Peptides against a protein of PDB entry 3V4L. Designs and how they scored, part 46

Target 1, 386 residues: chain A of PDB entry 3V4L
Amino acid sequence: GQPLAKDKVALLIGNMSYWEHPKLKAPLVDVYELTNLLRQLDFKVVSLLDLTEYEMCNAVDEFLLLLDKGVYGLLYYAGHGYENFGNSFMVPVDAPNPYRSENCLCVQNILKLMQEKETGLNVFLLDMCRKRNDYDDTIPILDALKVTANIVFGYATCQGAEAFEIQHSGLANGIFMKFLKDRLLEDKKITVLLDEVAEDMGKCHLTKGRQALEIRSSLSEKRALTDPVQGAPCSAEALVRNLQWAKAHELPESMCLKFQCGVHIQLGFAAEFSNVMIIYTSIVHKPPEIIMCDAYVTDFPLDLDIDPKHANKGTPEETGSYLVSKDLPKHCLYTRLSSLQKLKEHLIFTVCLSYQYSGLEDTVEEKQEVNVGKPLIAKLDMHRGL

## One batch from the design tools (peptide; made by RFdiffusion4, then SolubleMPNN)

Design b1_p11_3_s3 (from b1_p11_3, 5 letters changed)
Fold by OpenDDE base, seed 4:
Order: structure tokens, then C-alpha cells, then sequence
Structure b1_p11_3_s3 (fold): chain B 386 residues (1-386), chain A 11 residues (1-11)
């Protein structure tokens, strides 16, 4: 019969804003586009940008909680990385220079843990360098992997090679995602799909002789990303998994704030990623006696590291939000919360209304505190391990 | 190792 997935779960990590390493740009677009494609394939997708070592460990642990017998697990990573002795290391944004294995996540350790979950398919898509790190002499004594014959690695580059990001003027995919996205929805065995992506990438003049897709697989069955999810969640575990995923993707409801002056503000929320939310404010009613009126968001939790210089922008793009700007209402003030994984408590902030009456030179301020609970990934208490 | 960023507009 056609293979069935018990469920399909993906963790996508894009690291760009490195502290001690060159900044990347492609992971933003690559994670976003891959998220949308995997959602069309009925994957439960957690999409995360700019994770520290601790945050990456917790994201992997939460991903592993979504995995169970016959579940398809997909891990995508775009960022810096290395390969020592056939072990792939994903580099967190807080990794020191030089970094070592102790500062990084070993993909083969994640694979071991996925094999313990008796997953139906394990797919790793690694858009990182595979060059040896000569500052890391650690020989990982990994336990022998189980023979599960359900493993696929798609490496954006060959062993010992560098992966490239091509920075154009504007938003562009990384090389791997540029070709992967065009085929990802095809009803093909995942290894055949990746072989076709490798052929397409091999025809590109940019990549020819510089970067080539490597496929490493042990896949005994015809498994595809298009394989249907087994019907209504009949198991308690499937219900828990659905609830856990839904919890991690719940946005705050849009609010209408009413100020004493008679101004009404719409406060809205949009998800860019599982850890990235846009807050937007718009004036929906203004008394005629008020000539000027602006609604600012302020007093955010300190753990979110919100720079006020990037808050309350006239466009989403001025906040660094280039992907969801088309889906946002126009003529708002926009604020991008890019680190929701850091949020320990409820997201409480102030809406400050600054306004001027006709015939008065002085500005008046009114403030309202807003509690929106734990938005998106902040509902996963990634911090409860401390 | 660090992912190489090409800024070559002809790439």
C-alpha cells in the first residue's frame, strides 16, 4: 500500500545573527519558504531563527517530544557548521571563536534520539559547511546507530567542502533552497527528489565545481514527504502532539483599545516564525478635535532584547520583517519581536497614545498596559530545564 | 567552518 506517516513534524533552524562569526542572510528566506512548503505537505513545522546553544538544545528536545513511532521527522538547519570524522555540528549564534563540539549541536546525536522514538522517517537537510574544524580535536565516541533504514541526509555541500551563500541586493534563497523548493512538493521517494535537486544544482553555473548536493541515505522503503498522515488522531499521543504544536503557534487575539480621549486603537499580531512575531498598531477612530495621534508600543520585557530604535516603524521592512509585510495591514506602526524563545513570563507591554488637541501646542499621553500571555514558542517553556 | 558569503553580483 502507499506508506503512511503517523504524523509529520519538522524543526527548521536558521542561524544568521552570529555574535563572533560572519552574519548570514539566506537562512531567513530559506526557513520561511521551507516552512510554507512543509505546511502544504501537512507537516507540523516549528521555525526558529537565531538560536543560542541552550535555545537550540531546547528546540531539539521539544522537537523530539513531538516524535513518536511512525512519525516523520525532518530537521532543517541553515547556518554555520562543520564536519569532523563524519559528525555534523550545527553552530549556535552565541558560539565562541573558535568554536568546538562542546559549543555545538551534533546532528548524529539528534539522529540517535530520533531512532529511539521509532520514527517512520528521519530527514536531515543541512545547509552548512562540511569543512573540518581544526580547532576541534574531539573524536566523538558516538554509540553505534541502530539499523533503522529510514534515514536521509541532504547536505548542501560535499564532505570537506564549504557551503556558499550568495548575497544579492535584497532577499534571496541560499543555493540549496533555491533548487529544493522547486521540487519539494513532488510525490517522489525523498532520495529520488534530492537526486533531482542535485542534478538541477549541478547544472547551475554558480555552483558547478564549487558546491554540490551530497545525499547520504539508508532508506529501504519508498517514503516521500507527500506521504499522507494517518487519519484523525486516534491515540492519546497524537492528540498531545497536536495540542503541543497548536500551543506553539497560537497568536494573541487582536485587541481594540479605547483611550479616555475617545481614540480607538487596533492592536494586532502576526507570526513571521515560531519565535518571531510582529506587533502592529493602527488608529481606527479619532475624535475630530484631536489633530495628531500616534500609538507606540513600549515597556517590553527586558529578556526580549528589544531595541527601541527598531520598534514602532512605519513599515514592516524597517523592523527587519521582509517576508510577511504583504499579509500585514497597511498604515500601522510595526514592532518585530525576534526572540520569543527568551520570554519567561507573560508578554506584558505598554501601548502609549501620544496626541494633540486642536488649539493646544502640548502633546498629551495616555498609556494602557497589555498582557497577551505567552505567544507562539514562548508557550513551550523551553526554559523549564533550569 | 564559516559558511562563505559571496557578494559577487555576477554570481
Amino acid sequence: as target 1 above (386 residues)
Amino acid sequence: MTKLVSTDPEL
Scores: peptide ipSAE 0.191, ipTM 0.800, DockQ to the pose 0.110
Fold by OpenDDE base, seed 3:
Structure b1_p11_3_s3 (fold): chain B 386 residues (1-386), chain A 11 residues (1-11)
Amino acid sequence: as target 1 above (386 residues)
Amino acid sequence: MTKLVSTDPEL
């Protein structure tokens, strides 16, 4: 019979905004496009950008809580990385220069923990460099992995080689995702699918002799990302997993704010990623006596590091939101919250209405505080371990 | 020509 997944769970991490290392661009598009494809494959997807070491550890721990016997687990990472002695290290955005294994997440340690969950399939897609880090002489003594025969690694590059992104004037995929996305929905054994991606990448003139996909697999069964999820979750554990995932994806409800002057504001929310939310404000009603009015959002929690200069933009693109702009209402002011994983408390902020009456020179302000609870990933309390 | 950017911090 066709293999069944008990469930399908993916963690996607894209690190770009490194503190001490070159900034990347491709992970933004790669994580977004892969999220949409994996959702079409009935994966529960957590998508995270620009994580610190601590935030990456917590994201992995939360991902491991979603794993259980016969669950398909997929980890995707795009960012800086290295490989020492056959161990792959994902580099957090706060990693020092030079970084070491103590500053990074070892993929083989994550694999060990996934094997303890008795997962049905473990897929790692690593869009990072595999060059040796000569500043890290740590030889990880890993315990012997269990023989689970359900592991697949897709490395965007060969051992000891670099991975590349293409700098275009606009949004572009990394090289690996550019080819992976065209095949990811195919009903094929995951190793066959990745082999076809490797062939497509090998035909590309940009990557020829620079980057090649490496596939490492112990997968003895014909398992595909298209394998159907086993029917309605009847177990208590499956219900808990579904609730935990749902919490990480719950947006605040749209609000209609009414000001004393008679202006009505629509306050809306959109998810770009599990840790990235767009807030938008729109004037939905204005008395005729008011000639001009704008609704600004301000007074965000300090944990979010919101620069007011990047808030309240006339377009989503001016906030750095290029991916979801088509799905947003037009003629709003837009604010991008890119670090929801840092939120320890409820998201409380102020909506400030600035307006002018016909025939008055003075601008009037009215303010309303808004509490939207914990949006998206902030519901998982990724900070509870400190 | 499209510039390839390495994901290696040393490039």
Scores: peptide ipSAE 0.106, ipTM 0.751, DockQ to the pose 0.704
Fold by OpenDDE base, seed 1:
Structure b1_p11_3_s3 (fold): chain B 386 residues (1-386), chain A 11 residues (1-11)
Amino acid sequence: as target 1 above (386 residues)
Amino acid sequence: MTKLVSTDPEL
């Protein structure tokens, strides 16, 4: 019969906004497009941008809680990285310059922990450089991996080589994701799918002799990302996975705020990623005696590091949100919350209505506090270790 | 022109 997954879970991390290293661009598009494709494949996807070391550790721990016997686990990483002695290190955004293994996440340590969960399939897609870090002389003593015959690595590049992004005047994928996305929905053994992606990438004249896909596999079974989820009665573990995933993807409900002046504001929420939310405000009713009115959001929790200069924009694109702008209502003010993983408390903020009456020169302000609880990834309490 | 940019932090 066709192989069945007990469930399918993916963690996607895209690091771009490095503090001490060159900024990247491709991970934004790559994580977003891969999220949408894996959702079409019935994966439970957590998608995270710009994580610190601590936040990456917690994201991996939460991902490992979703894994169990016969579950398909997929880890995708796009960002800076290195490889020492066949160990792959993902570089967090807060990594020092130079970075060391103590500042980074070892993929082979994650693989060890995934093997302890008796997973049905372990897929690693690593869109990072694989050069040696000469500033890190540590040899990780990794315990011998179990022979599980269910592991697939897709490396964007060869050992000791670089991975590349294409900088154009707009949004573009990394080289690996550009070819992977065209094949990802095919009903093929995952190693056959990745081999076809390697052939397609090998035809790219830009990266010829600079970047080539490497496949490392112990996969003995014909498993595909298209393999259906087993429709057996929800085990207690399957219920827990579904609840945990649902918590990480629960948006606040849209609100209608009513001000004393008779103005009505619609407040809405959209997910760009599991840790990135757009807030949007629109005037839905205005009394005729009010000639002008605007609705601003302000007084956000300090943990979110929201610059007021980037809040309350006339377009999603002016906030840095280029991917979800087509699905958003028009004629709003938009604010992008890009660090929801940092939220320790409830998301409480102020909606400020500024308005003018006909024949009065002075602006009037009314304020309402809004509590939307913990949105998206903030429900997982990723900070429970601090 | 398409510019390839390395994701190597040492570049």
Scores: peptide ipSAE 0.145, ipTM 0.783, DockQ to the pose 0.789
Fold by OpenDDE base, seed 2:
Structure b1_p11_3_s3 (fold): chain B 386 residues (1-386), chain A 11 residues (1-11)
Amino acid sequence: as target 1 above (386 residues)
Amino acid sequence: MTKLVSTDPEL
């Protein structure tokens, strides 16, 4: 019969805003497009941008809680990385220069933990450099991996080689995602699909002799990303997993705020990623005696590190939100919260209405505090380890 | 190692 997945879970990490290293751009687009494709494949997707070492560890731990016997696990990473002694290291955004194994996440350690969950399939898609780090002389003593015939690695580059990002004037995919996205929905064994992606990269004049996909697999079964999820979650563990994923993707409901002056503001929320949310405000009713009025959001939790200069923009693009701008309502003020993984408390903020009456020179202000609870990934208590 | 950013417009 066709193989069945007990469930399908993906963690996608895109690191681009490095503190001590060159900034990247492609991980933004690559994580977004891969999220949409994996959702069409019935994956439960957690998508995270710009994680510190601590935040990456917690994201992996939460991902491992979603894994169980016969579940398909997919880890995608786009960012800086290295490979020492056949061990792949993902570099967090807060990693020092130079970084070492102690500042990085070892993919083979994650694989060990996934094997302990008795997963049905383990897929790693690593869009990072595989060049040796000469500043890290640590030989990781990895425990012997269990012999599981269900592992697939897709490396964006060869062993000892660099991965490239192509800077275009606009939004563009990285090299690996550019070819992967065209094949990812095909009903093929995952190793056959990745081999076709490798052939497509090898035909491109841009990548030829510069970057080649490497496939490492123990996969003995005909497993595909298209494999159907086994029917209704009958186990208590499957129900808990579905509820945990749903909590991590719950947006605040859109609300209508009514001010004493009779102005009504619509407050809305959109998810760009599991840790990135857009807040938007629009004036939906204004009394005729009010000649001017503006509604802005302020007083965010300090943990979110919101620069007021980047808040309350007339377009989503001015906030750095280029991907979801088509699905947002027009004629709003937009604010992008890009670090929801840092939120320890409830998201409490102020909506301030500034307005002027006809025939009065003085501007009047009204304020309302809004509590939206823990949005998206902030419901996963990623901070429990401090 | 750092992922290389190509500024080559032919890349």
Scores: peptide ipSAE 0.162, ipTM 0.783, DockQ to the pose 0.112

Design b1_p11_3_s4 (from b1_p11_3, 6 letters changed)
Fold by OpenDDE base, seed 4:
Order: sequence, then structure tokens, then C-alpha cells
Structure b1_p11_3_s4 (fold): chain B 386 residues (1-386), chain A 11 residues (1-11)
Amino acid sequence: as target 1 above (386 residues)
Amino acid sequence: MTKLVSTDPKL
């Protein structure tokens, strides 16, 4: 019969904003586009940008909680990385310079843990460099992997080689995602799909002799990303997994704030990623006696590291939000919360209304505190391991 | 012009 997935779960990590290393650009677009494609494939997708070592460990642990017998697990990583002795290391944004294996996540350790879950398919898509790190002489003594015959690695590049991003005027994919996205929805065995992506990459004059896809697989069955999810969640575990995923993707409801002056503000929320939310404010009613009126968001929790210089922008793009700007209401003020994984408590902030009356030169301010609970990934309490 | 940029941190 056609193979069935018990469920399909993906963790996508894009690290760009490194502290001690060169900043990347492609992971933003690559994680976003891959998220949308995997959602069309009925994957439960957690998409995370710019994770520290601790946050990456917790994201992997939460991903492993979503895995169970016959579940398809997909891990995508775009960022800095290295390969020592056939072990792939994903580099967190807070990694020191130089970094070592102790500062990084070993993909083969994650694979071991996925094999303990008796998953139906394990897919790793690693959009990172595979050069040796000569500052890390650690030979990881990995336990022998179980023979599960359900493993696929798609490496964006060959062993000892670099991965590349496309720098153009604007947003562009990494090389791997550029070709992967065109085929990802095809009903093909995942290894056959990746072989076709490798051929497409090999035909490109830009990448020829610079980057080539490597496929490493032990896949005894015809498994595809298009494989249907097995029916209604009949198991308690499937219900828990659905609830846990839904919890991590719940946005705050849009609010209408009413000020004493008679101004009404719409406060809205949009998800860019599981850890990235846009707040937007718009004036929906203004008394005629009020000539100027602006609605700012302020007083955010300190754990979110919100720079006020990037808050309350006239466009989503000025906040660094280039992907969801088409789906956002126009003529708002926009604020991008890019680190929701850091939020320990409820998201409480102030909406400050600044306005002028006709015939008064002085600005008047009114403030309202807003509590929106724990938005998106902040509901997973990734910090509860401390 | 499309420029390829390595994602290697230059270890």
C-alpha cells in the first residue's frame, strides 16, 4: 500500500545573527519558504531564527517530544556549521570564536535520539558548510546508530566544502533551498527527489564546481514527504502532539483599545516564525477635534532585547520583516519581536497614544497596559529546564 | 550581478 506517516513534524532552524561570526542572510528566506512548503505537505512546522546553544538544545528537545513511532521527523538547519570525522555540528548564534563541539549541536546525537522514538522517517537537510574545524580536535565517540533504514541526509555541499548563499539586491535563497523548493512538493521517494535537486544544482553555471548536493541515505522503503498522515488523531499521543504544536502557534487575538480622548486603536499580531511576531497598531477612530495622533508600543519585557530604534516603524521592512509584509494591514506602526523564545512570563507591554487637540500646541499622552499571555513558541516554556 | 558568498565563518 502507499506508506502512511503517523504524523509529520519539522523543526527548521535558521541562524544568521551570529555574535562572534559573519552574519548570514539566506537562512531567513530559506526557513520561511521551507516552512510554507512543509505546511502544504501537512507537516507540523516549528520555525526558529537566531538561537543560542541553550535555545537550540531546547528546540531539539521540544521537537523530540513531538516525535513518536511512525512519525516523520524533518530537521532543517541553515547557518554556520562544520563537519569533523563525519559528524555534523550546527553552530549557535552565541558560539565563541573559535567554536568547538562543546559549543555546538551534533546532528548525529539528534539522529540517535530520533531513532529511540521509533520514527517512520528521519530527514536531515543541512544547509551549512562541511569544512573541518581545525580548532576542534574532539573525536566524538558516538554510540553505534541503530539500523533503522529510515534515514536521509541532504547536505547542501560535499564533505570538506563550503555552502554558499546568493547575495543579490534584496532577499535571496541559499543555493540548496533555491533548487529544493522547486521540487519539494513532488510525490517522489525523498532520495529520488534529492537526486533530482542535485542534478538541477549541477546544471547551474553559478554552482557548478563550487557546491554540489550530497545525499547520504539508508532508506529501505519508498517514503516521500507527500506521504499522507494517518487519519484522525486516534491516539492520546497524537492528540497531545497536535495540542503541543497548536499551543506553539497560537497568536494573540486582535484587540480594539479605547482611549479616554475617544481614539480607538486596533492592535494586531502576525507570526513571521514560531519565535518571531509582528505587532501592528492602527488608528481606527479619531475624534475630529484631535488633529494628530500616533500609537506606539513600549515597555516590553527586558528579556526580549527590543531595541526601541527598530520599534514602531512605518513599514514592516524597517523592522526587518520582509516576508510577511504583504499579509499585514497597511498604514500601521510595526514592531518585530524576534526572540519570543526568551520570554519567561506573559508578554505585557504598553500602548502609548500621543495626540494633539485642535488649537493646543502641547501633545497629550494616554497609556494602556496590554497583556497578551505567552504568544507562539513562548508557550512551550523552553526555559523550564533551569 | 549574482554573487555567491560562502557561509564559512573562515575558521
Scores: peptide ipSAE 0.309, ipTM 0.836, DockQ to the pose 0.786
Fold by OpenDDE base, seed 3:
Structure b1_p11_3_s4 (fold): chain B 386 residues (1-386), chain A 11 residues (1-11)
Amino acid sequence: as target 1 above (386 residues)
Amino acid sequence: MTKLVSTDPKL
């Protein structure tokens, strides 16, 4: 019979905004496109951008809580990374220069923990460089992995080689995602699918002799990302997993704010990623006596590091939100909250209405405080371990 | 012209 997954869970991490290292661009598009594809494959997807070491550890721990016997686990990482002695290290955005294994997440340690969950399939897609880090002489003494025969690694590049991103005049994928996305929905054994991606990458004139996919697999069964999820979750553990995932994806409800002047504001929310939310404000009603009015959001929690200069933009693109702009209402002011994982408390902020009456020179302000609870990933309290 | 750029931090 066709293999069944008990459930399908994916963690996607894209690190770009490094503190001490060159900034990347591709992980933004790659994580977003892969999220949408894996959702079409009935994966529960957590998608996270720009994580610190601590935040990456917590994201992995939360991902491991979603794993259980017969669950398909997929970890995707796009960012800086290295490979020492056959161990792959994902580099957090706060990693020092030079970084070492103590500042990074070892993928083989995550694999060990996934094997303890008795998962049905473990897929690692590593879109990072695989050069040796000569500043890290640590030889990880890993315990012997269990023989689970359910492991697949797709490395975006060969051992000791670089991964590449496409620089074009706009948003572009990394090289691996460019080819992976065209095949990811195919009903094929995951190793066959990745082999076809490797062939496509090898035929491309851009990548030929520069980047090649490496597939490492112990997968003895014909398992595919298309394998159906086993029917309605009847176990208490499956219900808990579904609830935990649902919490991490719950947006605040849209609000209609009414000001004393008679202006009505629509306050809306959109998810770009599990840790990235767009807030938008729109004037939905204005008295005729008010000639001009704008609704600004301000007074965000300090944990979010919101620069007011990047808030309240006339387009989503001016906030750095290029991916969800088509799905947003037009003629709003937009604010991008890119670090929801840092939120320890409820998201409380102020909506400030600035307006002018016909025939008055003075601008009037009215303010309303808004509490939207914990949006998206902030519901998982990734910070509870400190 | 499409340019490939390495994601290597230049360790």
Scores: peptide ipSAE 0.313, ipTM 0.838, DockQ to the pose 0.763
Fold by OpenDDE base, seed 2:
Structure b1_p11_3_s4 (fold): chain B 386 residues (1-386), chain A 11 residues (1-11)
Amino acid sequence: as target 1 above (386 residues)
Amino acid sequence: MTKLVSTDPKL
């Protein structure tokens, strides 16, 4: 019969805004496009941008809690990385310069933990450089992996080689995602699909002799990303997993705020990623005696590190949100919260209405505090380890 | 012209 997945879970990490290293651009687009494709494949997807070492560890731990016997696990990483002695290291955004294995996440350690969950399939898609880090002399003593015939690595590049981004005048994919996205929905064994992606990359004049996909697999079964999820969650563990994922993807409901002056504001929320949310405000009713009025959001929790200069923009693009702009309402003020993983408390903020009456020179202000609870990934208490 | 840029941090 066709193989069945007990469930399908993906963690996608895109690191681009490094503190001590060159900034990247492709991870933004690559994580977003891959998220949308994996959702069409019935994956439960957690998508995270710009994680610190601590935040990456917690994201992996939460991902491992979603894994169980016969579950398909997919880890995608786009960012800086290296490979020493056949061990792949993902570099967090807060990594020092130079970084070492102690500042980074070892993919083979994650694989060990996934094997302990008795997963049905383990897929690693590593969109990072595989050059040796000469500043790291640490030889990781990895425990012997269990013999599981269910592992697939897709490396964006060869051992000891670089991965590349496409610099264009606009948003562009990394090289790996550029070819992967065209094949990912095909009903093929995952190793056959990746081999076709490798052929497509090898035919491209830009990448020929610069970057080649490497496939490492023990996969003995005909497993595909298209494999259907086994029917209704009958186990308590499957119900808990579904509830945990649903909590990490719950947006605040859109609300209408009514001010004393009779102005009504629509406050809305949109997810760009599991840790990135857009807040938008629009004036939906204004009394005729009010000649001017503006509604802005302020007083965010300090943990979110919101610069007021980047808040309350007339377009989503001015906030750095280029991917979801088409799905947002027009004629709003937009604010992008890009670090929801840092939120320890409830998201409480102020909506401030500034307005002027006809025949009065003085501007009047009204304020309302809004509590939206823990949005998206902030419901996963990623901070419980401090 | 499409330019390839390495994601190597250049340690």
Scores: peptide ipSAE 0.321, ipTM 0.840, DockQ to the pose 0.766
Fold by OpenDDE base, seed 1:
Structure b1_p11_3_s4 (fold): chain B 386 residues (1-386), chain A 11 residues (1-11)
Amino acid sequence: as target 1 above (386 residues)
Amino acid sequence: MTKLVSTDPKL
């Protein structure tokens, strides 16, 4: 019969906004497009941008809680990275310059922990450089991996080589994701699918002799990302996975705020990623005696590091949101919350209505506090270790 | 022109 997954879970991390290293661009598009494709494949996807070391550790721990016997686990990483002695290190956004293994996440340590969960398939897609870090002389003493015959690595590049992004006039993929996305929905053994992606990348005149995909596999079974989820009665563990995933993807409900002046505001929420939310406000009713009115959001929790200069924009694109702008209502003010993983408390903020009456020169302000609880990834309490 | 940019943090 066709192989069945007990469940399918993916963690996607895209690091771009490095503090002490060159900023990247491709991980934004790559994580977003891969999220949408894996959702079409019935994966439970957590998608995270711009994580610190601590936040990456917690994201991996939460991902490992979703893994169990016969579950398919997929880890995708796009960002800076290195490889020492066949160990792959993902570089967090807060990594010092130079970074060491103590500042980075070792993929082979994550693989060890995934093997302890008796997973049905372990897929690692590593869109990072594989150059040696000469500032890190640490040889990780990794315990011998179990022979599980269910591991697949897709490395965007060869050992000791660089991975590349495409810089053009706009948003573009990394080289690996550019070819992976065209094949990802095919009903093929995952190693055969990745081999076809490697052939497609090898035909590209831009990357020929600069970047080549490397496949490392112990996969003995014909397993595909298209393999259906087993429709057996939800084990207690399957219920827990479904609840945990649902918590990480629960948006606040849209609200209608009513001000004393008779103005009505629609407040809405959209997910760009599991840790990135757009807030949008629109005037839905205005009394005729009010000639002008605007609805601003302000007084956000300090943990979110929201610059007021980037809040309340006339377009999603002016906030840095280029991917979800087509699905958003028009004629709003938009604010992008890009660090929801940092939220320790409820998301409480102020909606400020500024307005003018016909024949009065002075602006009037009314304020309402809004509590939307913990949105998206903030429900997982990723900070419970601090 | 399409430019390839390395994701090597040492560049």
Scores: peptide ipSAE 0.318, ipTM 0.844, DockQ to the pose 0.772

